# Peptides against a protein of PDB entry 2AUS, part 222

Target 1, 323 residues: chain A of PDB entry 2AUS
Amino acid sequence: ADIKREVIVKDDKAETNPKWGFPPDKRPIELHIQYGVINLDKPPGPTSHEVVAWIKRILNLEKAGHGGTLDPKVSGVLPVALERATRVVQALLPAGKEYVALMHLHGDVPEDKIRAVMKEFEGEIIQRPPLRSAVKRRLRTRKVYYIEILEIDGRDVLFRVGVEAGTYIRSLIHHIGLALGVGAHMAELRRTRSGPFKEDETLVTLHDLVDYYHFWKEDGIEEYIRKAIQPMEKAVEHLPKIWIKDSAVAAVAHGANLTVPGIVKLNAGIKKGDLVAIMTLKDELVALGKAMMSTQEMIERSKGIAVDVEKVFMPRDWYPKLW

## One batch from the design tools (peptide; made by RFdiffusion4, then SolubleMPNN)

Design b2_p26_4_s4 (from b2_p26_4, 17 letters changed)
Fold by OpenDDE base, seed 5:
Order: sequence, then structure tokens, then C-alpha cells
Structure b2_p26_4_s4 (fold): chain B 323 residues (1-323), chain A 26 residues (1-26)
Amino acid sequence: as target 1 above (323 residues)
Amino acid sequence: SMKKLLEELKALAEASAAVKARLFRA
């Protein structure tokens, strides 16, 4: 979300038919839910799988998936994609994360030394996945984008940390404690961001969802449940985008690869192999795919496969076949 | 019962709010 990507226009005369598709802001409530993502405030206690099961029960859904596991004791931002949007979580898994953590030191350390040592953990760190992870316990490099110390109170260090996906904050705190020479443990952890999802007005509890669903089903008030569910397009805001002609939408929705002539505009800085979002001119998510060309190649070439389409989201009937 | 579920979900929401309050009161 925060990466302002330049938009390069290839076809400035391309228009879209307002009668085709369902823009994210104009979906009927049932359709909005089918293509929705909840910015859940995951409580401490339950697993990420348990809260997904709760959401399915509360909202009477068949399918849902989460945008990256939070440990049982960890609270905060857990994106939960619903029904037809369930597969959009694949865009969120590799997304950066932010946490606020309370680290407790096992000895007294001067504040200047705490600040100096924690600053050294910005950048590349080596981690071993914990025993409880489904991931093979191989050493791996991860990026710490930033560490912001919020407060130091004796042995308690409150800090904000931005990290690459799959960075273990518990392991980071353990290594900081070792570097300080006294040891440390994670006293508290909350996730404040998962890619485009953050602590904002869209953050809702499981309790909120029960109330909002009740207001809709029993009182006929859809406003609350509508606001509690974000369009699936929110879950791809951090990806590079390619906007396509109306004439290309139905083909991509049928699983055809995106060819260069279908491109109207695109973000700068796409590399071959990048995950990209294919969008309509109404900012509807058609599909996720792998870029087969760079941005520059997509501009310069007149033909060829621009995107290998991996995951279609848009129904086949939202746009007419123009072939 | 639905009542018991609502009470449990309320307690979980309050627990999340308490964590948030502890982390951001400072």
C-alpha cells in the first residue's frame, strides 16, 4: 500500500463500459461478502485457524483463509479472505508485517547500549524457524526494515518493528538479548500491519462481526457488515498492477494469459517473475499472475505473453466475450 | 448457547483491547 508506484499509460484513449463488472464500491452486499476480506483483530488465546472457523460460523460461510498465521498468544491484524476471495491470501503471505513488541531484559543494561544494539538489528538477520513451525528448521536470512524504540522503562523495551514475511519476533528478541549480554524474552506481541491491512477504522473483532451480522439478518441493516468487510482488491494494493482493456477481461477471466495488446496502463518497476494483479479500468481484480516481461518490455513490445495467469478471481460473466 | 458464545467472544475482544491498551499507554 505505501509503495507509491508510478503508473505508465500505454493507451490514454481506452474507455470502460460502466455497465460491465462490479466495481469494489458497488457490489450488492451478498456479492461484497463473496469477494471480501475482513481485517480481523485476532484476540490472544485462539489459533489463527480457530478464528477463521469462527468467522465461517458467524457469517455462514463455506470457505475462508487467513493472510498469515499469528501465534495463539499474539493479537492484532489478521486478514481473513472470504468465499471466492479466499485465494487472495496468497498475495498477503509474502507481504511485509509490522509488530509492536514488549521485550523484557533479564538484566540491567544502559539505555544508550539498548538503543545502539537494537539499531544493529535493522537490515539482514539470520533466523532459524521455531520447532512449532510447519517450515523446515533451516537457517534463513530475513529483513528487518526498521526498529523504532517507543519506550524504555528499566528492563522493559517497547518497540515497533517492520519485518519481511516469516520473520520471528520471538527469535529477534532472543538474539537482541544475547547481543546485550543479559538475555531477553518476548513479554507481549501485537501485529499492527499485514501488507495493506493495518490498525485503522476497518479493524473488527469477532464480537463486532456477530453484532454486525445480526443487524443485517434480523434488523435489515447492511451498513455495519458492509463496512466490516473490505473488497478483495484491498488485499492486492501492495502488488504491482496491470490494468487491461474491457475486451481482454473476459479472456483473462476464462484463464487465458494476458497478452501485451490487452494492457492499458501498468505500474513501473515490474520485473519478470513478479506477482502482479491484473485489474480492470474500474479497479476490479481479474486475476493474479506471474509477470513474464518487465514493465519496459510490456511498453516496448507489441505482442507476447505479459502475464502468466495463475489465479482467476473474477466471474466469467461480469464482462462480455468480445472475441 | 448463542449467549455463552457472545460472552466468550466479548471476553476475547476485551482481552485484545487490553493488550492494545498496555502496548499504547506508554
Scores: peptide ipSAE 0.300, ipTM 0.855, DockQ to the pose 0.875
Fold by OpenDDE base, seed 2:
Structure b2_p26_4_s4 (fold): chain B 323 residues (1-323), chain A 26 residues (1-26)
Amino acid sequence: as target 1 above (323 residues)
Amino acid sequence: SMKKLLEELKALAEASAAVKARLFRA
């Protein structure tokens, strides 16, 4: 999520009509909810599916989806995409995760040895999914981006860990314990980050959502529920972006592939096969798709399919048909 | 009851806060 991507401008004269679309900051409250993502503080106890069911009940929603399962006993950052934004979770599922974990060692180990061994677990690790996982129990590699030891108190090791999606921290701790020679288990785990979502002022509880929904429905105060729900565009901040002309928006919103002439600006470093977000010049999410060209090819070519459109989010009527 | 639900949701929020306190007050 912290990857600053360079923006290459292809058409510096492209303007956008202020009357078309609904920028993320200018959506009516009902529309904001329909295209919303909650940065939920998932409590320990319930499953990720149970808390999604609660959100649907609290906010009177037909559908919602979460940006990556947390175990029942695990608390913290669970992005929950609402209604028309539900499918944006596909951008969040593969996103990196951060956790703070408490590891309990089953024997005494010198601090220097703990630090040295834990540093060896940065990089590629081999994992087997746990028995409770719906994923086939095949061995797979996962990347550990970083391990930061926060505290060592005898046999208790508090650490921050950044990992590839679907890395099992319980399994990581088990393997660290084996490498230390004494064994270890996960005493506590909290997720502090899921892609662009982190522990910040946008993190809300299920209780907060009840209160904020009540203030809106009974008292007419929309401010709290508006702040508690992020625009769906937040869920794609970590993706490479392509910004398109107003004349291309309605075609893409109808499910047409993005062609090179529709591009106004784009991020550097797009590769063929990358998941990309197609944006308006007002930073509205039109669609997710697969890049069919690199950034360089999208700059150099005058025609061709730039993005294979996989998931449309924008309604067909926000922008006029200009074809 | 709605009251019982609110109490349960409050207890869950407090449990999350307690985890956060254990992990970040050290």
Scores: peptide ipSAE 0.282, ipTM 0.848, DockQ to the pose 0.838
Fold by OpenDDE base, seed 4:
Structure b2_p26_4_s4 (fold): chain B 323 residues (1-323), chain A 26 residues (1-26)
Amino acid sequence: as target 1 above (323 residues)
Amino acid sequence: SMKKLLEELKALAEASAAVKARLFRA
């Protein structure tokens, strides 16, 4: 998420009509909710599905979905996409995750040995999904991007860990314990990051959502509920982006594939097969799709399908048909 | 009741805050 992607401009003269669309910062509160994502502080106890059902009940919503399961006992960052934004979770499911974990060792180990062994678990690891996982129990590789030891207190090891989506921290701790020779278990786990969502001022509880919804519905104060819900565009900040001409927006919003002439600017480093966000020049999410070309091919070619559009978010009428 | 729901949600929020406090007191 922290990778600043270079922006390559193809058409430096492309302008956008300020009367078309609804930029993320200018949506009426009802529309903001329809295209919203909550950075939920998931409490320990309930499942990720239960808290999504609670959000739907609290906010009187028909649809919602979460950006990656947390176990019942695990707390912290759970992005919950609302209503028309529900399917933006497809951008969050493959996103990297960060956790803070407390590992309890089953024996005494010198601190230098703890540090050395935990450093060996940075990089590629082999994991077997737990029995409770809906995923077939096939061995799979996962990346551990980093392990940062925060504190060692005797047998208790507090650490931050950045991981590829679907890395099991419980399994990681078990394997660290085996490598240390004494065994270990996960005493506590909190998710501190899910792609672009982190522990920041946007993190809200279920209790906060009840209060903020009440302030809006009973007192007419929309400020709190507006701040508690992020625009769906937040959920794609970590993706490579392609910005398109106003004249291309309506076609893509109708489900047409993006062709090369529609591109105004794009991020560097797009590969064929990457998930990309198609944006307006006002940074509105039009659609998610699969790149059919690299960034270089999209620059060099004058024609062809640049993106296979998989999921449209923008309504068909926000931009006029200009074809 | 809405009161019971609020109390339950408050207790859950406090439980989350307690986890956060334990993990970040360092």
Scores: peptide ipSAE 0.295, ipTM 0.853, DockQ to the pose 0.870
Fold by OpenDDE base, seed 1:
Structure b2_p26_4_s4 (fold): chain B 323 residues (1-323), chain A 26 residues (1-26)
Amino acid sequence: as target 1 above (323 residues)
Amino acid sequence: SMKKLLEELKALAEASAAVKARLFRA
């Protein structure tokens, strides 16, 4: 999740014009909302689609999308991308997730045995999607990155778990219960992380959004709604980045593929086929795309397609055409 | 009504806070 990626500089003389674009920290409030992502505390009860519809109603928006479904009964971190940023959710769907879960055991088990068996569920596990999922019910592997037991109180086990996207915690708990020999069920579940979004000071409720929107529209106070909405660039912090020349920005914003001469700097460890974020030198998100080269190939080559551009976010007019 | 909406959203926020309190005070 917090992968510090090395930055390799290809062009140390590349400058950016301060008059072009709209850096995340300098967007007017209306533009900030158009390119925003809310770190929503999804309440238990409503579906993820219902809370997105609520946000659209509260903030008077035409479009919004969420960064990965939570079940109705599950609360916590649900990133909701707004308006022109709506499609940035594609960066969040494959991102790792963290949960805090309460597991209830159906019999008495010694604490040492609970700890030992739960440790065996770190790594690759076999899961079948639940009946209610839109996913075909085929057996598949998923990675459990870590399990941290927080508390054991008799038959109640509170634990933190980091998992690959589309891991079913209810199924994990069921299999842990089988391995313990007594059975178990999921009593409570909260999502504490979705990629770069976590349970921190940026987490807001639907009620908070109503109040903050009111303060802006009725009282002229934009500070609260500005703080409640993260720039769309937050939603790509976990991705490998490629920073491009000002002269390449308009072409990419028109949907052209990124060629090697346009690269100023890039993260280490990009592989062919990786999802990458194309950034300006002002850390503005231009587009998402598929890497057609490794980091090493992008350094060594003088020409060729570096990134197949899949989704453009930046408007075509923020940077001039310099070709 | 807007009042009913605010009451519903408040109750949902309180329900989320209650889950958080149970999971992190244990």
Scores: peptide ipSAE 0.291, ipTM 0.852, DockQ to the pose 0.830

Design b2_p26_5_s2 (from b2_p26_5, 12 letters changed)
Fold by OpenDDE base, seed 1:
Structure b2_p26_5_s2 (fold): chain B 323 residues (1-323), chain A 26 residues (1-26)
Amino acid sequence: as target 1 above (323 residues)
Amino acid sequence: SLIAEFRARSEELRAKLKELLEEMKK
């Protein structure tokens, strides 16, 4: 997901007023929380919904949502978007994911054969969604980007796997076990990445959140809770971006579609139908929308609807109305 | 082993969760 997208500049003279908006790095703590996303280390046991409910209780929040369900027994990276940022999770649903899995084989298999067979599962695979999934139980293709075997100990195989969104690791392990001829099951699973969120210094536990909230509310120390919450803009880092003029921000914040004259710069490789992030020149998220043009069309055309705005995040009053 | 460490991490998170749930009931 760390694809450095080329930035194409359309208007090199466009300036931004420093008095307008609230850049992600300059938000007061209360505003930072209102537009925040937690990179939570979800413990095994609870549902993703139970964990979100606990975060709301711990941080005294009205709303929160998660960036893609982890099963109860699955631990690791669960992005939790807070308050006004709650809907940014839609940007994370289509994002690639990484897991570390422990597979247990039901028979003895030579290590060389394990390695050879697991390598065959890199690429396109056919899966059927499990019964518990809200997704229709139709056969579908999913991409396995890579499989990295970390350790083999007899019948236990620890591996890292990068996958397309909605790939079922339990089903993958079942099929690997069938291909090995002995059968297998998933003993343990941890998600190590969900789009831009990974196991890094931003990963926090529920305990960390309790402690950090206490330090803020009782001791007046905001540093810990500030670091524990990422700006909502983090949740769209993997998306193609379009940066707009200050004069276009208020219109988009009121739900108007983005027109071509409002574009200052944009990422290369946008296709019609792509989910895109509309940004200010201060890297504030204004809205998510569907691209109605390619990057090339947005460069060549002087007019027309560039983005169909689907979800606004920026308040209407951060930038003045200039229409 | 990496497998042992991986299992231990899961158990630690489970233990911490149990503690938190006991604290939240008080």
Scores: peptide ipSAE 0.560, ipTM 0.929, DockQ to the pose 0.888
Fold by OpenDDE base, seed 3:
Structure b2_p26_5_s2 (fold): chain B 323 residues (1-323), chain A 26 residues (1-26)
Amino acid sequence: as target 1 above (323 residues)
Amino acid sequence: SLIAEFRARSEELRAKLKELLEEMKK
């Protein structure tokens, strides 16, 4: 469930100048691309890195990055951040994931037993990363948020699974197979969600990108390519947010830490150490940073460093220096 | 069958990718 975070207002009189910045819905097409994220339907076959290279070629881009590796054989939701937005993918790495998986059992098991055993894998599981993983092969706990069996056909089991970031579905299926006593393997896997990116009308193929780029460059029709690219702000929708005064934007855009007086409104439930998105009053992403205070401390204190700014996205000139 | 539809979707994406790669070679 996209639980809407409560918003606490500190300054109800704070206004924003409509002439400053570029709100996500008002960016010229070139600027929209520079600060864009594609919700790509990754085909099975290529690596995530190959697909990013193709997108760069198709759209004539210098830089791009993906919001979490999909194995070559895995299809579905791959967020690809473009140009100036490339580093926003760090917000997606820790985000929850959803998959639809086809598991093939190596023996016959009664359906009732399949259902019962798979339900036991909801919650905390112990995993060892596979040999091919860039992650150190240490035993670690991971959360399985839910398992929903969609269809059982003999030895084939189609299921939806919500998991903590860095949960290996192949390993989960292997352990389910062991628990069933017959063994199992992953026949097919599709990612259906990566944080705020899901299977919806924003999901586009590589073919769509080729066609939409052609319509823009050859026919002068920008509508399709504009719809195919989401603003970078989409990639931080799942993070707690802090909205700042116009007078604080330029300082943060220059890499200054956010101080308490700059805060207009903020989400409830921020803890010290959380990754937070610093936003303008027009919902533009200024920077990502580490919370140095809780929400409560940011409300009660009159001064101090609220956020240690780690990565700036907004150009320095979108807002004037007001210090 | 949801399993059949799931497999068909993956095959469609493979076919589309093949077509794209053939077009990009011309």
Scores: peptide ipSAE 0.556, ipTM 0.927, DockQ to the pose 0.927
Fold by OpenDDE base, seed 4:
Structure b2_p26_5_s2 (fold): chain B 323 residues (1-323), chain A 26 residues (1-26)
Amino acid sequence: as target 1 above (323 residues)
Amino acid sequence: SLIAEFRARSEELRAKLKELLEEMKK
């Protein structure tokens, strides 16, 4: 969701040293890759794990991870976090998803009835995870944020759907088919969004990655591979952010919890227990952590632990120790 | 139709993957 979060400034006089750190737009290509996320157009056929393995082979990487499994037959947006950014996927797993789905009905249904019934599936739905899911197989509620019918051609229904993370579109289509009285199945599925990653100019294929890596290694042309890889900070754009003083960065990079005095500015609407991104004043991701205070508590209090730091991304030496 | 275009896009991605996998075997 493009939730524009209000930014509350606590310290309007806080400055950042331009010599410290590596802003996302100023990383050397090797460092950019080490802290990168690919917005991959996953082809239908391979598993998400196979595709990650291929990316590692193509780009000569030690580590990579994906921002949420796509089934083998499902195509489209698969964020793949690279090397030191690999664990940023934890920010993407809970993120909302959008799909375009082709549903095939097992009988003839009037278009008006199709539209009416599909509209009833906007909101809360009850689902059970599939057998192959690592998720506990308990009934759970999921949100369908919107359903947009794109085209109806007889028994074929093309629609866009925005959903909460871990909503199973195949199960949704099955339930729509039951509600229509004729049954239905998922003929084709494409993911068009995973949190901040969408179908845009940053979407690249495996073939693009092969070519772009070749242009870099053989021809010395960095531009293509640089554009094909997003900074890891892209993967946290949807999270509430807390921006910290330069003097607090090294401590957090060493795994210290963020205390209230280190906060320069923060997003509104942070709740206790929220996953938050700790950022420098140059919009570098320092760490992910759990908010121990609300935004309001972080404003009103002069001391205390604001964020329990769960995962550090920034190297310890990008900012000096000022303690 | 949008449905035809949507199916065609999926087939294009399958074809490109097949080509890539054939190239990676060489």
Scores: peptide ipSAE 0.559, ipTM 0.928, DockQ to the pose 0.833
Fold by OpenDDE base, seed 5:
Structure b2_p26_5_s2 (fold): chain B 323 residues (1-323), chain A 26 residues (1-26)
Amino acid sequence: as target 1 above (323 residues)
Amino acid sequence: SLIAEFRARSEELRAKLKELLEEMKK
């Protein structure tokens, strides 16, 4: 979500040493891959796990993970985090999603009625997860943020939909069909957004990855593979951020909790229990953690644990130990 | 139509995947 978060500065005099760390745009190609995320255009047919296995084979990787399952028949935006960045996918699981869906109606319905009924599905909906879902089959609410009808052609309805994570578009279409009185099914589905990852110039196919890896390994041209892989920091752009002093980075990289004195600046609106990204002043991801304080508490307090560090990404040696 | 373009994109991705899988068996 493009949530513009206000940045509150606690220490306006804090500087960073340009010799320490590796900013996202200045990583050597091997290091860039080790801390990378691919914005993959998943083809329809394979499972998300099969696609991850193919990426590992194509790029000669030991480890990778995806930023939220797409069903086999679903195409589009699948973030795939590589190697040392693999665990960053946890930041993408709760992120909002956008889809373009083709719904086929089982009867004729006037366009005005289609438009009116589909608008009623904006907001809170009740869903039961499908049988093949890893989620317990209990009734739950989900948010539909928006529905935009793109085209109506007889019984075919193409629409864009923004949804809360874990909303089942197939179930939504089924309920729309019931509300229209004729029934409906999902003919095609494409994910067009997963948090900060969208359909843009960074979207690449499996073929692109094969070609780009070949250009690098055989021809010595790294530019294509470099552009095909986003820095892991992209995968946390939608999270609230806390920027820390250079003197605090090594401790957090060793798994120490972030304390209030280490904070230079932070986003507004952090609540206790929120997932937050701990960043250097050079916008390098140090760790993900759980906020133990609100933004206001982090401003007002002089001491205490601000973030319970859950996942460290930064190597321990990028910044010196200053304790 | 947008519907036709949307379907065509899905078919293109299926075709490309088939080609890739045939190449990888070699």
Scores: peptide ipSAE 0.559, ipTM 0.928, DockQ to the pose 0.845

